# Peptides against a protein of PDB entry 3C2G, part 73

Target 1, 209 residues: chain A of PDB entry 3C2G
Amino acid sequence: IRTFDLLGLLLHDSDAIDGFVRSDGVGAITTVVQYPNNDLIRAGCKLLLQVSDAKALAKTPLENILPFLLRLIEIHPDDEVIYSGTGFLSNVVAHKQHVKDIAIRSNAIFLLHTIISKYPRLDELTDAPKRNRVCEIICNCLRTLNNFLMMWIPTPNGETKTAGPNEKQQVCKFIEIDILKKLMSCLSCEGMDTPGLLELRSTILRSFI

## One batch from the design tools (peptide; made by RFdiffusion4, then SolubleMPNN)

Design b2_p17_4_s2 (from b2_p17_4, 12 letters changed)
Fold by OpenDDE base, seed 4:
Structure b2_p17_4_s2 (fold): chain B 209 residues (1-209), chain A 17 residues (1-17)
Amino acid sequence: as target 1 above (209 residues)
Amino acid sequence: SALARRQEALERARRAA
């Protein structure tokens, strides 16, 4: 735990983070968080989030790491772990097609829906810190979904992939009224990435139209 | 952004030191 905290303090610049990632730092964290210690898991996932925007991740094999992380955030009860894990996922899939493919093959779309569905409506949460954390988790999930959906939207200069039938069915679950209400509630939260959520709304509309 | 969160974490660490 203290080691992860120390590493988090040392990894303050982009070069140090890239160096850590190139040295299989993500794999090392993933190995350590396999121990059944919740404090260790929390600290490790927080560190993963801190390095999740590293350029070196584009060259890192994530075939074993992503499925493990997805399983972890599926079953772990701690919101801090879920926050860090979904944040990591949302960052690593951004602008990385091969990572998106690994995540999708590992049932990420369904998992995102499951996570969003797990939490109550934001208006039912009276504790502001809890409400904000839940909102951030939902936003991470929705941002990840946006990154997936963007693959299937024709762009004038981009390679268009076609979503498989199972993927399409899983995406359709996000137009459920409960999910849409949670999206709208996130838009009303202060300090959220409102432009990103508006982009998702636009992407959803374009995907179902 | 992850960068903004890191800056906030560094600022919190500096205030705690």
Scores: peptide ipSAE 0.019, ipTM 0.503, DockQ to the pose 0.079
Fold by OpenDDE base, seed 5:
Structure b2_p17_4_s2 (fold): chain B 209 residues (1-209), chain A 17 residues (1-17)
Amino acid sequence: as target 1 above (209 residues)
Amino acid sequence: SALARRQEALERARRAA
């Protein structure tokens, strides 16, 4: 546990993070978090989040890593694990089509909906730290969704990947009133990526118009 | 941003160490 924390402290710059990822650091973390220790899982997922924006991840095979992480988030009720895991997911799918495809095949869209649906409305959370963490989780999920939706928006040259029927059905669940209310509530949270949430709102509208 | 989240995560780790 302390080893992950210390490693995270050493990974303070982009070059160090990139070096760690090139050395199969992500695979190493995912191996360690397979042990049934909640503190270890939390620390490992936190470290995954810390390295999740590394450029070297573009060359890292995530075919085995990403499905495992998605399953971990699905079964682990810890907000810190969910925060770190959804944060990792949102970062690794950014601007990487092959990673998006792996995530989608691994039922990520459904998982994101499940996560958002399980959390209460932010207005029902009186504890500010808890409310902020839940907001961050929802934002991570929605940012990931935005990255998926962007694949299916027609480009000016007319080339568009089409979502499969299952993906379309799963995406349609995000326009449920409850989900939309949670999205809107996140816009009221201090320190959130309001521009990103507004972009998502625009993307959602464009996807359904 | 991813950078801001990472910086916050590092700061939290420093406080926990």
Scores: peptide ipSAE 0.019, ipTM 0.549, DockQ to the pose 0.112
Fold by OpenDDE base, seed 2:
Structure b2_p17_4_s2 (fold): chain B 209 residues (1-209), chain A 17 residues (1-17)
Amino acid sequence: as target 1 above (209 residues)
Amino acid sequence: SALARRQEALERARRAA
């Protein structure tokens, strides 16, 4: 735990972060967070989030890391772990197409729906810190979903992948009224990526309706 | 979240062109 905190303090610039990632720092963290210690898991996932924007991640094999992380955020009860994990996922999915493919075949779309579904409506949360954290988690999930959907939209100069039948079915769950209400509630939260959420809404409508 | 937002911005720009 203290080591992760120290690393978090030392990894304050992009070059240091890239150096850590090139040295298999992500693999090291994922090994440590396998211990059944919630404080360790929280600290490790926070550090993962901190390095999740690293350019070096584009060259890091994530075939073993992503499925593990997805399982962790599926079962772990701590919102801080879920926040960090979904934040990491959203960032690494943005790196390369192969990372999106790994996440999708690991049932990430379904998991994102599950995560969003387990939280109450934001208007039912009276505790502001809790409400904000839940909103951030939902936004991380929705941003990740948007990154998946965008790869299936035809671009003028790109080959368009087609979503498989399972992926289509999983995406269709996001048009459930409860999910849409949560999407809309996130638009009212300060500091959220409102343009991104509006884009997702448009993307869902264009892709699957 | 920064990389995800950057990707989305790039994709928006591509669609607008």
Scores: peptide ipSAE 0.020, ipTM 0.575, DockQ to the pose 0.058
Fold by OpenDDE base, seed 3:
Structure b2_p17_4_s2 (fold): chain B 209 residues (1-209), chain A 17 residues (1-17)
Amino acid sequence: as target 1 above (209 residues)
Amino acid sequence: SALARRQEALERARRAA
């Protein structure tokens, strides 16, 4: 635990982060967080989030890492782990088609819906720190979904990937009234990525209308 | 693109948090 905290303090420079990722640091963290210690898992996932936008990740094989992380955020009860994990996911799938494909094959679409669904309505949360963290988690999930949906939007050049029937069915769950209400609630939260959520709303409309 | 720059800014903000 102290080692991860120390690493987090040392990895404040983009070059240091990139060097860590090039040395298979993501794989190393993923190996360590397989130990059943919640504090270690929390610290490791936080560190994963911190390095999730490193340029070197484009060259890192994620075929084993991503499915493991998806399983972790599916079952782990700690919101800090869920926040870090969904944040990592949203960053690594951004503009990386091969990573999107790995995530989708690993049932990420359904998982995102499950995560959003397990949390209460934001207006029912009286504790502001808890409410904000839940909002951030939902935003991470919705941002990840947006990145998936963009693959299936027709480009001006007429090239469009088609979603499979299972993916289409899973995506349709996100237009449920409860999910839409949570999206709208996130738009009302201070300090959230409102432009990103508005983009998602536009993407949803273009995908279903 | 403007979208890529925005995403990079968001990712940096997440790293800073």
Scores: peptide ipSAE 0.010, ipTM 0.539, DockQ to the pose 0.094; fails the geometry check

Design b2_p17_4_s3 (from b2_p17_4, 10 letters changed)
Fold by OpenDDE base, seed 4:
Structure b2_p17_4_s3 (fold): chain B 209 residues (1-209), chain A 17 residues (1-17)
Amino acid sequence: as target 1 above (209 residues)
Amino acid sequence: SAEAARQARLQRALNAS
């Protein structure tokens, strides 16, 4: 635990983070968090979030790491683990087709739906810190979904793929009224990526409804 | 984003120094 906290304090610049990632730091974290200690898991996932936008991750094989993290998020009910894990996921899939493919094959779309579905409506949360954390988790999930959806929309400068039948079925769950209400509620949260959420809303409305 | 969080931490550290 202290080691992860120390690493989080040392990794202040992009070069240090890239150095850590090039030294298989992500693999090291995932090895350590296999131990059944909730504090260790929380600290490890937080550190993963801190390095999740590192440039060196583009060269890091995530075939074993990403499925492990997705499983960890699936089985661990801790909001801090879910926050960190969904934040990691949203960052690593951004602009990385191979990572998107790994995530989708590892049932990420359905998992994201499950995560959003388990949380209450934001208007039912009176505790502001809890409400904000839940909003951040939902936002991470929806941002990740948007990154997946963008693969299936023709762009002038991008490779377009066709979603498989299973992926289409999984995506259809995100048009459920409760999911859409949660998307809309996130738009009212201060400090959220409102432009990104509006983009997702537009993508869903234009391409999937 | 993780970068935004890092920048916020750096700014806090600079303000505290």
Scores: peptide ipSAE 0.029, ipTM 0.610, DockQ to the pose 0.082
Fold by OpenDDE base, seed 1:
Structure b2_p17_4_s3 (fold): chain B 209 residues (1-209), chain A 17 residues (1-17)
Amino acid sequence: as target 1 above (209 residues)
Amino acid sequence: SAEAARQARLQRALNAS
């Protein structure tokens, strides 16, 4: 725990972060967080988020790491773990088709829906820190979903991949009234990625037209 | 601070994803 905190304090620059990632730092974290200690898992996932934008991740195989992280998020009922994990997921799938494919094969779409569904409406949360954290989690999930959906939107200049029947069915769950209400509530939160959420709304609509 | 700059970078990465 203290070691992860120390590493987080040392990883202030991109070169140090890239150096850590090149030395299989992500694999090291995933090994350590296999221990059933909540504080250790929180610290490890936080460190994953801190290195999730590293350029060196483009060269890091995620075939084993990403399914493990998705499983960890699925089974761990901790907002800090879910926040860090969904943030990591969102960053690593950005502009990386191969990573998107790994995530989708690992049932990420369903997991994202499950995560959003388990949280109460933001209007029911009176504690501002809790409300903001929940909103951030939902935004991370929805941003990740947007990155998946964009693969299946026809482009004028290329052949578009088609979503499979299972993926289409899972995507349809995101137009449920409860999910839409949560999306709308996130749009009203200060400091949130409102443009990204509006983009997702547009992408969802285009996916059903 | 270096921490604030790092956090801002991470937020930008999240927003760009």
Scores: peptide ipSAE 0.026, ipTM 0.631, DockQ to the pose 0.445
Fold by OpenDDE base, seed 2:
Structure b2_p17_4_s3 (fold): chain B 209 residues (1-209), chain A 17 residues (1-17)
Amino acid sequence: as target 1 above (209 residues)
Amino acid sequence: SAEAARQARLQRALNAS
């Protein structure tokens, strides 16, 4: 725990983060968080989030790491783990086709829906820190979904991947009224990525409805 | 973003020193 906290304090610049990632730091974290200690898991996932936008991740194999993290998020009820894990996921899939493919094959779309469905509406949460954390989690999930959907939007150059039938079915679940209400509630949260959420709404409507 | 969070931590550390 203390080691992860120390690393989190030392990794303030992109060069240090890239150095950590090039040294298989992500693999090291994922190995350590296999230990059944909630505080260790929280600290490790937080550190993963802190390095999740590193340029060096483009050269890091995620075939083993990403499925493990998705499973961890699936089985762990801790909001801090879910926040860090979905944040990591949203960052690593951004502009990385091969990582998107790994995530999708690992049932990420369904998991994202499950996570959003698990949480109550934000208006039912009276505790501001809890409400904000839930909003951030939902935003991470929706940002990740947007990154997936963008693969299936026709480009002017005519090369588009087509979503499989299972992926289409899973994406269609995000137009459920409950999910849409949660999306709208996130738009009202201070400090949220409103442009990104509006982009997702546009993408869903344009591509799947 | 993770970068924004790092910058915020760095700024807090600088302000505390």
Scores: peptide ipSAE 0.034, ipTM 0.639, DockQ to the pose 0.092
Fold by OpenDDE base, seed 5:
Structure b2_p17_4_s3 (fold): chain B 209 residues (1-209), chain A 17 residues (1-17)
Amino acid sequence: as target 1 above (209 residues)
Amino acid sequence: SAEAARQARLQRALNAS
């Protein structure tokens, strides 16, 4: 735990983060968090989030790491684990087709829906820190979904990958009224990436037109 | 992004020093 905290404090430089990732730092973290210790899992997932946008991750095999993390998020009710894990997922799938494919094969779309569905409406949360954290989690999930949906939007000059029937069915769940209400409620949260949420809304609409 | 969060933390640390 203290080691992960120390690493998080030392990894302020993007080159240092890339160095950590190139040295299989992500694999090391995922090995450590296999032990059923909640504090260790929190610290490890937080560190994963901190390195999740490293350029070196483009060369890191995630075939074993990503399914493990998705399972971890699925079974842990801890907001901090879910926040860090969904944040990691959102960042690693960004601009990386092979990582998107791994995530989708690992049932990520369904998991994202499950996560959003389990949280209460933001208007029901009176505690501002809790409300903000839940909003961030929902935003992470939705941003990840946006990255998936963008693969299936036709471009004027390119062959677009078509979503499989299962993926289409899973995506359709995000147009449920309760999901849409939660999305809209996130737009009212202070400090949220409102432009990003609006982009997602646009992408969702385009995916269903 | 994680980078934006790092930059914000760094700025806070610099301001606190």
Scores: peptide ipSAE 0.032, ipTM 0.621, DockQ to the pose 0.082

Design b2_p17_5_s1 (from b2_p17_5, 10 letters changed)
Fold by OpenDDE base, seed 3:
Structure b2_p17_5_s1 (fold): chain B 209 residues (1-209), chain A 17 residues (1-17)
Amino acid sequence: as target 1 above (209 residues)
Amino acid sequence: MTDSERLRLENLLLSLS
């Protein structure tokens, strides 16, 4: 645990982070968090989030890492783990078709829906720190969904990838009334990624209309 | 897309405006 804290302090610049990732730091973290210790898992996921936008990740195989992380998020009822994990997911899938494919094959769309569905409405949360964390988690899920939807938007040259029937069904779950209410509540939270939600709106228009 | 899905989508878009 102290090691992860120290690493977090040392990895404060882009060069250090990139060097860590090039040295298979992500693989090292995922190996360590297989130990059944909640504090260790929390610290490891936080560190993963910290390095999730590193340039070196483009050259890092994620075929084993990503399914493991998704399973970790699925089984841990810890907001900090879920926050860090969904944040990692949203960052690593960005602009990486191969990573998106791995995530989708690993049932990421369904998992994201499940995560949003399990949390109460934000207006029912009286504790501000808890409410903000839940909102951030939902935003991470929606940002990831946005990145998936972009795969199926026609390009200017007319090329488009088609979503499979199962993928379409999973995506349609995000327009359930309960999910929509939670999305609306996120827009009312201070300091949230409103631009990201507006981007999702635009992506939905291009994908479904 | 069903009529109900379309309505839900419209509500989402309105909420994000």
Scores: peptide ipSAE 0.025, ipTM 0.591, DockQ to the pose 0.018
Fold by OpenDDE base, seed 4:
Structure b2_p17_5_s1 (fold): chain B 209 residues (1-209), chain A 17 residues (1-17)
Amino acid sequence: as target 1 above (209 residues)
Amino acid sequence: MTDSERLRLENLLLSLS
């Protein structure tokens, strides 16, 4: 725990973060968080989030790391773990087709749906810090979904990947009325990524209409 | 996609606009 906190304090610049990642730092974190200690798991996932946009991740094999993280998120009912984990996921899949594929094969779409379904509507949360954290989690899920959907939209050169029938069915779960209500409620949260919401709107239009 | 799903999607899109 203390080590992760210290590392988090030292990894502030892109070069240091890249150096950590190149030294298999992500693998080291995933090894340590296998211990059944909630504080350790929280600290480790937070550190993962901090390095999740590192350029060096493009050269890091994630075939074992992503399934492990997804399982960790699935079994730990901890908002901080879920926040960090979904944040990591949303960042690592960005601009990386092979990582998106690993995530999807590892049941990421269903997991994201499960996460959103687990939380109450934001208007039912009276505690502002809790409400904000839940909103951030849902936003992480939406950003990840957006990245997945973009794979199936034709590029300017006409190239596109085709979603399988299972993936299409999984994505359709996000247009369930309960899910949509929760997504819409996020618009009431302060500090929302308005450009991100507009991008999601565009992606949904291109994917479902 | 059912008509109900379409309506829900439309409402979502309106909310995001």
Scores: peptide ipSAE 0.028, ipTM 0.604, DockQ to the pose 0.019
Fold by OpenDDE base, seed 1:
Structure b2_p17_5_s1 (fold): chain B 209 residues (1-209), chain A 17 residues (1-17)
Amino acid sequence: as target 1 above (209 residues)
Amino acid sequence: MTDSERLRLENLLLSLS
């Protein structure tokens, strides 16, 4: 735990972060968090989030790491782990087609839906720190979903990957009334990616409603 | 996202429905 905290302090610039990632730092963290200690898992996932936008990740094989992280998020009912993990996912899939493919094959779309579904409505959360954390988690999930949807948008030359039937079905679950209400509630939270959420909301609503 | 990209995304979502 202390080691991850110290390492997080040392990784204060992009070059240090890239150096850590190039040295298989992400793999090292994922190895350590296999130990069934919640504090260790929290610290490790937080560190993953800190390095999740590193340029060096584009060259890092994530075929084993990403499925493991998704499984970790799935089995841990810890908001801090889920926050860090979904944040990592959101950042690592951005602008990386091969990472999006790994995530989707690893049932990420369904997992994101499950995560959003398990949390109460934000208006039912009276504790501001808890409400904000839940909102951040939902935002991470929806940002990741948007990145997946963009993968299937045709390029100007007409070339694009088509979503399979399973992906289509999984995406359609996000128009459930409970999910839409939670999306709307997140728009009222301060400090959130409101423009991105509004854009996704508008696109979904225009298409399905 | 550009307006063109939004329209393409909208059409995609329509195709998924």
Scores: peptide ipSAE 0.023, ipTM 0.510, DockQ to the pose 0.039
Fold by OpenDDE base, seed 5:
Structure b2_p17_5_s1 (fold): chain B 209 residues (1-209), chain A 17 residues (1-17)
Amino acid sequence: as target 1 above (209 residues)
Amino acid sequence: MTDSERLRLENLLLSLS
């Protein structure tokens, strides 16, 4: 635990983060968080989040890492783990088609829906820190969804990846009334990624209309 | 999508505008 905290302090710039990632730091964290220790898992996921936007991740094999992380998020009812894990997911899939494919094959879309579905409406949360954390989690899920949807938008040359029937069905679950209400509630949260939600709006328009 | 789903989508889009 202290080691992860220390690493987090040392990884204070992009070069250090890239160096850590190039040295298989993500794999190292993934190995450590396989132990059934909640504090260790929390610390490891937090560190994953810290390095999740590293440029070096484009060269890192994630075929074993992503499925494991998704499973970890699925089975741990810890907001901090979910926050860090969904944050990691949203960042690592960004601008990386191969990583998006791995995530989707690993049932990420369904998991994101499950996460949003499990949390109560934000207006039901009276504790501000809890409400903010839940909102952040939902925003992470939405950013990830946005990144997936963009993959299926036609390019100017007419080329596009086609979503499979299962993926289409899973994506459609995000427009369920309960989910929509939760998404709308995030718009009222202070300091949240409103630009990201607006981007999602645009992506939805291009994907469904 | 169903008419109901379309309506929900429209409402979502309006909320995000």
Scores: peptide ipSAE 0.027, ipTM 0.599, DockQ to the pose 0.019

Design b2_p17_5_s2 (from b2_p17_5, 8 letters changed)
Fold by OpenDDE base, seed 1:
Structure b2_p17_5_s2 (fold): chain B 209 residues (1-209), chain A 17 residues (1-17)
Amino acid sequence: as target 1 above (209 residues)
Amino acid sequence: MTASERLREENRLKSLE
């Protein structure tokens, strides 16, 4: 645990982070967090989040790592683990088509819906730290969804991927009233990625019109 | 600011304490 904390303190510059990733640091963390120790899992996932925007990740095979992380955030009860895991997912799929494909094949769209659905409405949370953390998790999920949807929006040049029927069905679940209310609640939270949420709203509308 | 950027900044601040 202390090792991950120390490593996190040392990995505060982009070059150090890239060096860590090039040395299979993500794989190393993923191996360690397989042990049933919640403190270790929390620390490891936090470190994953910290390195999740590294340029070196574009060259890192994630075929085994990403499905494992998705399974972890599917079953783990700790909001801090979910926050770190969804944040990692959101960052690694950004601008990386191959990673998006791995995530989608690993049922990420459905998982994102499941995660959002398990949390209460933000207005029902009286504890401000808990409310903010839940909002951040939902924002991470919705940002990830936006990155998926953008692949299927027709470009003027006509070359767009088409979502499969299963993906379309899974995406349709995000227009449920409960999900939309949670999206709107997140837009009202201070310090959240409001531009990202507004972009998603626009993307959803463009995907269904 | 990405989630990772916020975390790096948080860790940076902790290292200065």
Scores: peptide ipSAE 0.024, ipTM 0.568, DockQ to the pose 0.718
Fold by OpenDDE base, seed 2:
Structure b2_p17_5_s2 (fold): chain B 209 residues (1-209), chain A 17 residues (1-17)
Amino acid sequence: as target 1 above (209 residues)
Amino acid sequence: MTASERLREENRLKSLE
């Protein structure tokens, strides 16, 4: 735990973060968070989030790491772990097709739906910090979904991948009224990535029309 | 920490040097 805290303090610049990632820092963290210690898991996932936008991640093999993380955020009860994990996921799939493919093969789309579904409506949460954290988690999930959907939208310069039938079915679950209400609730929260959520709305429309 | 947060922190640290 103290080591992760220290690392978090030291990894304050992009070069340091890239250096850490190049040294298999992500693999090291994922090894440590396999221990049944919630504080350690929380600290490790927070550190993962901190380095999740590193350029060096493009060269990092995530074939084993990502499925593990997905399983962790599926079962772990701590919102801080879920926040960090979904944040990591959203960042690593951004602009990295191979990572998106790994995530999708690992049932990420369904998992995102499951995560969003397990949380109550934001209006039912009276504790502001809790509400904000839940909103952030949902936003992370939705941002990740957006990144997946963008793969299947025709671009002028590229071959569009076609979503498989299973992926399409899983994506369709996100237009359920409960999910849409949660999306709308997130849009009303201050300090959230409103532009990203609006982009998702646009992407959904383009995907289903 | 987001990229934006990191950038802010980097700038803060540079201003202290």
Scores: peptide ipSAE 0.023, ipTM 0.573, DockQ to the pose 0.215
Fold by OpenDDE base, seed 5:
Structure b2_p17_5_s2 (fold): chain B 209 residues (1-209), chain A 17 residues (1-17)
Amino acid sequence: as target 1 above (209 residues)
Amino acid sequence: MTASERLREENRLKSLE
């Protein structure tokens, strides 16, 4: 735990973060978080989130790492782990088609729905820190979904990938009234990525219409 | 800068390209 904290302090600039990733730092963290220690898992996932926007990740094989992380956030009840894991996912799938494909094959769409569904409505949460954390998790999930959906929107000059029937069915679950209400509640939270949520709303409309 | 802040900034920069 102390090692991850110290490492996190040293990884304060983009060059240091990129160097860590190039040295297989992400693989090292994922190895360590396999130990059944909740504090270690939390610290490791936080560090993963910290390095999740590194340019070097584009050259890092994530075929083993990403499915492991998805399984971790599926089974782990800790909001901090889920926050860090969904944040990592949202960052690594951004503008990286091969990573999106790995995530989708690893049942990420269904997992995102499951995560959003397990949390209560934000208006039912009286504790502000808890409410904000839940909102951030939902936002991470929805941002990730947006990145997936954008692959299937026809672009004038691009090869449009078509979603498979299973993916379409899984995406359709996000138009459930409960999910939509949670999306709308997140739009009302201060400090959230409101533009990103509005983009998702637009993307959903374009995907179903 | 948090990871979320960096992501927002990156998205902002990409929208300007």
Scores: peptide ipSAE 0.025, ipTM 0.585, DockQ to the pose 0.082
Fold by OpenDDE base, seed 4:
Parts: sequence; C-alpha cells; structure tokens
Structure b2_p17_5_s2 (fold): chain B 209 residues (1-209), chain A 17 residues (1-17)
Amino acid sequence: as target 1 above (209 residues)
Amino acid sequence: MTASERLREENRLKSLE
C-alpha cells in the first residue's frame, strides 16, 4: 500500500509515467491487486488511473490486463475502486482502436450498463461527496461508451467498422429511461465534463436515429 | 479534464502543502 502511494507521488511527470509504463508497470500493478486486500486493490487501481493517459500505453499489450480489470470492477463493492477502474478504462480506450476491441470482446459495454444501473439516482444521494463520486463513475462509464460509439459513426474520409448484433443490443440498453435520467443528472453536476456528456448525447442520438 | 488528469493535479496540490 505504501509503495503504491509512494509511486503515485513520484509519477507526476509525463516522462516518469511513460518510463513506468514501458517497464511493464501496469502489469506489475495488475499482479499485486490480485491479492484479496481491499486497501491494496484501492491503491493499485488509483495508481492505474494516474498512468492511464500515458502515451506509452499505445505500445503496451493489454490483452490480459484489461479483461482482468473489467472483472475486478464488475465484482468489487468499493466505489473508489470502481471510480479508478472506470477512469482507467475510459482513458485507455481513447484513440486506441485495438484497446477498444479488447474491451468490447470482454463484454465492456454490458458491464458499463451494469455499473450505471447499480447506483441510485443522484437526487437520492444526500451526501455530497458520495453523490459526486457516483456522478464521476457514471461519467467515466458514459465517456467510455462514447468512445465505443464513435467507432461506428461514418466519417467522410474512411470506412467505418460496423457494430455486431450483440454490440448493438448492448448499446440499446443505454436508451432506457433510467440511464437517460442519470445522464441528464450528471449534466447538472458542477465540475463535470459537460461538453463530453453533450457529445455523448449527440452520439447516442446519431447511433439510434 | 480526464479522471487521470484530475488525480494528478490533486496529488500535485497535496505535495505542495
């Protein structure tokens, strides 16, 4: 635990983060968080989040790491772990087609829906820190979804991949009234990525329309 | 701002205190 905290303090510089990732730091963290210690898991996932936007991740094989993380955030009860894990996921799939493919094959779309669905409505949360954390988790999930959906939107200059029938069915679950209400609630939260959420709203409309 | 960017900024601020 202290080691991860120390590493987190040292990894403020982009070059240091890239160096850590190039030395298989993500794999090392993934190995450590396999131990059934919640404090260790929390610290490890937090560190993963800190390095999740590293340029070196584009060259890192995530075929084993990403499915493991998805399984972890599926079953772990701690909101801090879910926050860190969904944040990691949202960042690593950004602008990385091969990572998106791994996530989708690992049932990430369905998992995102499951995570959003398990939390109460934001207006039912009276504790501001809890409400903000839940909002951030939902936003991480929705940002990840947006990154997936953008793959299937026709661009003027290129052949777009088509979503498979299973992916389409999983995406359709996000137009449920409960999910849409949670999206709208996130738009009302201060300090959230409102432009990103508006982009997702537009992307959803373009995908179903 | 991404979740990772926020976390790095928070940690940076804490290290300065």
Scores: peptide ipSAE 0.025, ipTM 0.570, DockQ to the pose 0.700

